# Designs tried in a protein design run: peptides against a protein of PDB entry 5HOI. Part 272

Target 1, 351 residues: chain A of PDB entry 5HOI
Amino acid sequence: FRYMPFSPAGTPFGFTDRRYLTMNEVGYVSTVKNSEQYSITVSFFDVGRFREYHFEDLFGYDLCFLNEKGTLFGQSKTGQIQYRPHDSIHSNWTKIIPLQAGERITSVAATPVRVIVGTSLGYFRSFNQFGVPFAVEKTSPIVALTAQNYRVFSVHYSQFHGLSYSLSELGTSSKRYYKRECPLPMSLPNINSDMKKDANLDYYNFNPMGIKSLFFSSYGDPCIFGSDNTLLLLSKWRSPEESKWLPILDSNMEIWKMSGGKETTDIHVWPLALAYDTLNCILVKGKHIWPEFPLPLPSEMEIRMPVFVKSKLLEENKAILNKKNEIGADTEAEEGEEDKEIQIPVSMAAE

## One batch from the design tools (peptide; made by RFdiffusion4, then SolubleMPNN)

Design b1_p25_7_s4 (from b1_p25_7, 16 letters changed)
Fold by OpenDDE base, seed 5:
Structure b1_p25_7_s4 (fold): chain B 351 residues (1-351), chain A 25 residues (1-25)
Amino acid sequence: as target 1 above (351 residues)
Amino acid sequence: SLEEELRRRQKKREELAKRIAELLE
């Protein structure tokens, strides 16, 4: 097994000189190989909110994470990382992560408040948004990371135990675990002999775990999209005994249904984000399961989950909170009330 | 309202079905 650099929804070069380093709901980061250097472009879906920018990359960044405030880059072999705020008011910073012999950075993540680096030896390194280090922890080998606010979803790989996951919160003073190296029930890519001739081998060599993307939903639930094209959501993660992975969308089945039952073997879903009750994704036509250039416009797939109940209950809870605030009750809104998991009534989960 | 949300979902579903149809041509 070879540890490869992972970025959410990153694409291989294939037979081209260009690829996507990462993409999500905010935008997409592309790199073009030009002789011995690379040109990186950071593009946004909301062109009114953000301005596209580019720069020359002399380091060959192979790791990327995009958020609403900036872009984190990493070089898996050298240990160099760079954070680039989208706003010119904040300075770019660069740091070298110390790597042992044969160690690689396997994944990076960034939020407006945290930077996280994971390695093939299982070093988990945390920083603030300015690159000030908090801690170094030794875990099982990290293969993928994503983060939202202070929360981190990490995927680990062991030759003995397969895939596991952790869910942690990086406070100011301490790291809290909600989940620590629990089994991840994701299907790995089948290395069938027939993959040797197909575009599937190039993708497997780029991403041996077949994790197309991982993200947090708009409700803060960890999501993962594997090689089986099933979107998994971690439900009830605040309750250790009740926590489970839910297969909330079979994207191949959904495309087939939406076609009217036609053959759809050459139509692929490339995941970006889960926004409320819809998977934001790119529909890809052709042999390659990943988007090429130019990037098609995003599409939305409805998930068949009672997540609609979460939105309505969130709106109702916000409306109740706003009414309480208007009534002049000096109840210090404990920062902890917004983070209550909205329980979906069991009656609506069965449809 | 619930009716507005159902209408929004129906519209998104029609847009998705149209895009899949265009990719099958």
Scores: peptide ipSAE 0.518, ipTM 0.922, DockQ to the pose 0.521
Fold by OpenDDE base, seed 1:
Structure b1_p25_7_s4 (fold): chain B 351 residues (1-351), chain A 25 residues (1-25)
Amino acid sequence: as target 1 above (351 residues)
Amino acid sequence: SLEEELRRRQKKREELAKRIAELLE
């Protein structure tokens, strides 16, 4: 086993000189190998909101995270990270992360307010968007990171315990854990069964955990998409005892159904994001389970769980809050009510 | 309305089914 650099929905080079470093709902970052250098392009799906840009990479960035404000790059071996805002108002910054002998940066994440670096030795490093450090924590070895606002979803690996996950919030003064190194019920790639095809071996060497992507949903729920092509969502994460992983989409089964029951073994889902009740994804045809160049247009796949209940409950709760505010009751609404988890009735979560 | 949202979902399913069909040709 080797710790490999992970980026959300990143692709291997395969037999080509180019790959995607990362992709999500915002856009996609590609790199092309030019002798000893790389040319990086940051492209966007909303071309009206963002302008595509490129630069020469002399460091060989193998880690990337894209958000609505900028792109974080990392070099797994040297410990170099670079943040590039999409706007020209904010300056780029570069930093070297100190690494021990044999340590690698395994994942990086960035939000408009936080930068996170995880390593193969389990160093969790947090920064603000300007690269000012907050803390260094020692955890189990980190294999993947994603972040939304102040929240971080981390995946850990131990040779003895397998996969675990943490969910944390990075305030200004402290880190809060909602979940800390809890078991992650995700299937690992089966080396013996799946590796009969050379294309699967190349992907396994690139990503031995088989985590195609991980992200937060539009509702702030941690999501992971593994090698089994099942989308898992962490439900009730604010309640430690009630929190559970929900298999909200079997993407292979959904493609099969939508084909009318045809052979679909050469059609693959590549996950981008969970927007409300739809998985934003790339449909890939071919031997490789990842998208090639040019990138196809994204597709929307409906999830089995009606997150519509959560949206409707959010709208109903907002309407109730707005009505309470209109009725002018001097009830000191404690600031703590906004973060109340919307209880989805158990009956509606099972259908 | 709920009916408009159901129609929007149905349209998205038809678009996805069409895209899968185009990939199977």
Scores: peptide ipSAE 0.517, ipTM 0.922, DockQ to the pose 0.519
Fold by OpenDDE base, seed 4:
Structure b1_p25_7_s4 (fold): chain B 351 residues (1-351), chain A 25 residues (1-25)
Amino acid sequence: as target 1 above (351 residues)
Amino acid sequence: SLEEELRRRQKKREELAKRIAELLE
């Protein structure tokens, strides 16, 4: 087994000179190989909000994370990272992460307030948005990272224990764990059954975990999309004993249904983000399970779980909190109560 | 409203079904 650099919805080169380093709801980052150099382009879906930009990459960045404020790049072997704000007001910064012999950066994540670097030896490194370090923690080997605001979703791999996950919050002074190296019930790619097609072998060599993407939902729930094309959402993560992974979308079954029951074996879902009740994704036609060039327009796929209940329960909980404040009850509004996870009724998870 | 949300969902499903049909041709 070899630890490979992971970026959310990143694609392999395949037989081409170009690939996507990452893509999400904000946009997509592409790289083109030009002899010994690379040309990187940062493109956006909202062309009115952001201007596309490009630069020459002399380092061969193989890690990327895109957010609303900037793009984080990383080189898995050298330990070089670069943050590039989308605006010209803030300066780019570069840093070298110290790596041990054989250590690789396996994933990077960035929010407007945090930068995170994970390694094949399980070093978890945290920084602010300006590259000022906070901490270095030793965990199980990190294979994937995503982050939203101060929260980090990390996926870990052990040859003995398989996949695990952590959910943490990176405050100013401390790291809080909501989940710490808990079992991740995601199916790994099966080399013997699925690898009969050369295209699947190329993808496996690029991403042996089969994690197409991982992200936070618009409601701040950790999501993962594996090789089985099932979207998993972590529910009740604030309650350690009640937390569970919900299979909120089987994308293969949904494509099959929406086709009217036709053969859809050459139509693939490539996940971008979960926005409210819809998976933002790219529909891919062909032998490769990943999008090629040019990038197709994103599609929206409805999830089965009625997230409309989550929005209603948020409004109802806010209305209950506002009524309690009007009644002058000295209920210490613990700053933690506004961020209470909405309990989705069990009956709605069974569709 | 709930009716507006159901109408939005229906429209998104129709757009998705159309895109899948275009990919199957």
Scores: peptide ipSAE 0.520, ipTM 0.922, DockQ to the pose 0.527
Fold by OpenDDE base, seed 3:
Structure b1_p25_7_s4 (fold): chain B 351 residues (1-351), chain A 25 residues (1-25)
Amino acid sequence: as target 1 above (351 residues)
Amino acid sequence: SLEEELRRRQKKREELAKRIAELLE
């Protein structure tokens, strides 16, 4: 198996001189190949909040992560990383991650407080926002990373076990696991069925896992969007025994429904973020399943859990409400900050 | 209000449906 550099919603070059290194709700990072050099542009959807900037890339950055405070770049082969704050008050920093022979950086993530580097050998490296190292951990091979605040969602791959995931928190003193290398029930790209079109083969060569993006929701839940165009959300991740992946949106089915049942085989959803109950995405028309240039305006798609999952969540929520009403008698249990399990809003159940 | 939120969601669905229709032309 070949480990490829992964960035959230990154696009291949295809037959062009340009691609998106990453995109999310904050903006999009593009790179243009100019002979042996690259020109990188960091663009924002909120042009009033952020100023677009560009720079010459002599290293050929193939990894990127954008957040509200800065952009992390990485070069998968050399191990070079660069963090560029959007604010000119804060200095850029560059460092080299030591790589073994054949090791690659496979993914990078950055929050306003943490920088994370994952490798094809499963080295998980953590830093603060200034590039000061905290720890190096050996895990299963990392294929994708995302992070929000102190939390990290990592996807791992084994040839024997397929996809797994971890959810961890990078505190000041230690790493806590909520989930550690648990099975990820995401379908891998089917080479035999999907590769009939050259465009699908090009994308598979760029991203063999078919993970179009992964992110945290606005509620802090891990989300993944695979090659099947289904948005999966990790629910109840604070409760190890209750934690489950929920298929909260089939984007192909939603496009089909919204078209009035027309053929929509040339319309593709490109995921950016999950904000509350809406998937922020790019609608793409054409042969390629990814956005080209210029980038279309983002669209909002309402998430629709399958009726069977909605009914079960309604029953679970009723059972929780009934238990709270039965326990409501005697015990002044101290209001420890019950880390309020973000109830998937009952509004998702209204069909 | 709940009614205003339902109206907001309906409007967003109509905007999405319109955008999909424009992409099918």
Scores: peptide ipSAE 0.518, ipTM 0.920, DockQ to the pose 0.587

Design b1_p25_8_s1 (from b1_p25_8, 14 letters changed)
Fold by OpenDDE base, seed 5:
Structure b1_p25_8_s1 (fold): chain B 351 residues (1-351), chain A 25 residues (1-25)
Amino acid sequence: as target 1 above (351 residues)
Amino acid sequence: ESDELYEQILESLKKKAEERKKLEE
């Protein structure tokens, strides 16, 4: 296992000279590799509210977090971080995070009031929006971070315990935990099943945890979107005994429903944010599970409890077809029509 | 084929978003 730099909805280079460093509901940050340097562009979905800007990156930033007030950049190996406000009123600032031998920055997050840095050794570093440090805490190894206002959602990895999560509030005087290194009920990517397509190998080399994104909902609930394309929401996190992860969307099932039950192997959901009852996402076409260039416009997908498993529906339809073939005459079942349009029950198509 | 399915899904998502917007107005 190797700790890789993680940014929300970040994409690999693949066979190209360009990738997305991060994307969310605010916009997207891209980097293009030139011969000797990188060119970074910060783009916005609301072009009336924000102006696109670019700059030359001599450091090779591999970590990014975008919010409504600025962009945080990080370099996983050198420990350099840079905060760039979107406005011209506030100055850019740069800082070097001290790293031990072999330590990496694994994730960064920024809100209008906090900057957070997580490392492969489990150092959790907190700052204000001006780069003034608050604290350094030792936790389990951090693999992903997101933040909203004063609240931080962190994902941790242990070789012995797998994935865990923390939810904390970063006040001015103290850190409060709502959850501290609790088990995260997310499956890791299955190398043997998911790696059958070469296109997926590049992604899992880039992101070994398979976490496509993590964010807070518009209601302030922690969300995570894994390699299984299921959106998990942490409900009732204020009540420790009542708190649970809810699978609120199976995006593969929703794509399959909208296709009329066709095979959709080249259509993927790329998560951006959860706004009320809709997942803001990019619908991706192609062999790669991540968006290419140019970025398609965002789509809104309604959240739904996954009541039905696609595999069970496929088994039921195969059993119905086999019963029809046992009762019906000698019509040669041509083996080749694996792509038979699966009749979606009217109740699932009208939902 | 995959292109037609992609456009069909995009149109379905767009139609649902327009229907939601009309229910909020």
Scores: peptide ipSAE 0.576, ipTM 0.933, DockQ to the pose 0.682
Fold by OpenDDE base, seed 3:
Structure b1_p25_8_s1 (fold): chain B 351 residues (1-351), chain A 25 residues (1-25)
Amino acid sequence: as target 1 above (351 residues)
Amino acid sequence: ESDELYEQILESLKKKAEERKKLEE
């Protein structure tokens, strides 16, 4: 097994001089090979909110994370990272992460308040948005990272135990774990079935775990999209005993239904983000499972909870409504900030 | 064929998005 640099929805070069370093709901970052140099462009879907910018990359950045405030770049081998705010008010900063012999940065993430670096030896490094370090922790080897606000979703790999995940919060004073190296029930790429097309071999050489993307939903739930084209959402993560992965979308099945049951071998879903009950994605046409240039416009694909989960959510919502109606009789119970477990809207249960 | 199927799927996605938007208004 070889640890490869991971970025959310990043694409390989393939036989081209260009690739996407990352893409999400904010925009897309592309890199073009120009002899011994690279040209990086940071593009946005909301062209009225953000100005596209480009720069020369002398380092060969192979890691990227885009958010609403800036772009984090990383070089997996040298340990160099750079944060570039989208605005001109804040300065760019560069730092070298110390790496041991053979260690690689495997993933980077950035929020408006945190920068996170994960490595092939399981070093988890946290910084503020200005590159000031908070802590270094040693975990199992990190293969993927995403972050939203103060929360970090990390994926770990062991040759003996397969995939695991952690969910943590990077407060001002301490790191809290909601989940710590728990088993991740995601299927690894099946080399014998998935690699039958030469076009897929290039992708799995680029991304051996087959994790096309990982993100937080608009509700702050960890999401992962694997090689099986199934979107998994971590539900009830605040309650350690109740927490479960929900298969909320089979994108192959959705494409098949929309086709009228035709063969869809050259049509692929490329995940960007989960907003409410819709997967923001690129519908890709062609032999490659990833988007080429130019990037198509994003599409919205409605998530479909399994009927078994829909029935339980309806029962849970009825039980919560009945409890609220029973409690509505008695006294002035203090407005404790009931951590509003984001109830998956009842609208998801109607089909 | 693949092109027509791709456009059909894009149109289906667009139509569903417009239907959802009308249910939220």
Scores: peptide ipSAE 0.575, ipTM 0.933, DockQ to the pose 0.497
Fold by OpenDDE base, seed 2:
Structure b1_p25_8_s1 (fold): chain B 351 residues (1-351), chain A 25 residues (1-25)
Amino acid sequence: as target 1 above (351 residues)
Amino acid sequence: ESDELYEQILESLKKKAEERKKLEE
């Protein structure tokens, strides 16, 4: 097994000179090989909210995380990280993460308030948005990270225990665990079944865990999308005894239904984010399971939520829209974390 | 064939999104 750099929804180069470093609901980051250099472009889906920008990369960044305030880059071998705010008012910063012999940065994440670096030796490093360090913790080897606000979802790999996950909150003084290295019930890629198509071999060499993406939902629930094309959501994570992974979408089944039951071997879902009851995704056409260039427009795929949850989500969306219209544009309303856990009943997953 | 199926699925997704938006309005 080889630890590879992971970024959410990142794509391999394949036989091309270009790839996506990362993509999510905010936008997509691409890199193009230019002789000994790389040209990086940060593009946005909302072109009215953000201006596309590019720069020359002399370091060969192979890790990326995009959020609403900036982009974090990392180089897995050298330990270099760079944060680039989208706003030109704020300065870029660069830092070298100290790595041991053979250690790699395996994943990076950034929120408006935190920067997180995970390594192949299980070093979990936390920083503020300005690159000031908080702590270094040693965990099981980290293979993927995502973060939202102060919360971090980490995926770990052990040769003896397989995949595990942690859910933690990075306060100012301490790290709190909601979940600590708990078993992750995600299937690893089966080399013998999934690699019968040469096109998949390049992807699994790029991403041996088959984790296509890792994100938080709009409700702050950890989500993972694996090689089986199933979206898993961690429900009831605040209640240690009640917490469970829910298969909320089989994307292959949904494509099959929309096709009228035809063979859909050249049609793939590429996950971006979960917003309320919809998976934001790219519908991919072709032999490769990942999007090529140019990037298609995002699509919304409805998840299998209980009817009672859908009605509440629609009411809450109307209430949020009405509040945004009553409160003039300038107040960043700190939406208080109302502890509305989405209770998904088990009965709908069996039909 | 694959192209027609891809466009059919895109149109189905778009139609569902438009139907959802009309229920939110």
Scores: peptide ipSAE 0.577, ipTM 0.934, DockQ to the pose 0.466
Fold by OpenDDE base, seed 1:
Structure b1_p25_8_s1 (fold): chain B 351 residues (1-351), chain A 25 residues (1-25)
Amino acid sequence: as target 1 above (351 residues)
Amino acid sequence: ESDELYEQILESLKKKAEERKKLEE
């Protein structure tokens, strides 16, 4: 086993000089190899909100995380990280993460308020958005990270225990765990079945865990999309005893149905994000399971959420919208966002 | 054949997205 740099929905070079470093609902980051240098482009799906930009990369960034405020880059071997705001108001910053001999940065994540670095030795490093360090914690080896606001979803790997996950909140004073190194019920890539095509071997060498992407849903639920093309959502994570992984979409089955039951071996789903009740994804055509250049437009694939969750979420969103419209007048009351636990009813998991 | 299936799936996804949008309006 070799620790490889992970970025959400990142693609390999394959036989080309270009790849996607990362992609999500905000946009996509590409890199092109130019002799000893790289040219990085940060592109956005909402061209009205953001302007595409590019820069020369002299470091060979192999880690990336894109959010609505900026892009975090990392170099897995040197420990260099760079944060680039999308706006010109905030300055770029760089930092070198101290690495031990043979240690690699395996994943990076950034929110508007936090920067997280995970390593092959299990060092979890947290920073604010300006690169000021909070803490260093030693965990099991980190293989993937994502973050939303103050929450971090981390995937860990042990040769003895396989895959585990943690869900934590990075407050100002302390880290809280909702989940700490709990078993992750994700299938690892089956080398014997999946590697029959040379194209899949290149992807496995790039991403040996088969984690195509890792993100939070629009509701703040941890999501993972593995090599089996199943979207898993962590439900009821606030209640440690009730928390469970829900297989909310089999993307191969959905493609098969939409084809009328034909063979779809050259049609693939590439995950970007979970927005409400839809997987935002790229529908990929070809031998490679990942998107090539140019990037196709995103598609929305409906998930099998229990109908009651959609109705409650619509009612809660209407109630939040109505409260925002009523509070639009006078008082600057710091109404603490009561993080109302969306109770998914138990009964709907069977239909 | 693969091309026609790809376009059929894209059209199906697009149609479903348009149907959802009309139910939310």
Scores: peptide ipSAE 0.575, ipTM 0.934, DockQ to the pose 0.467

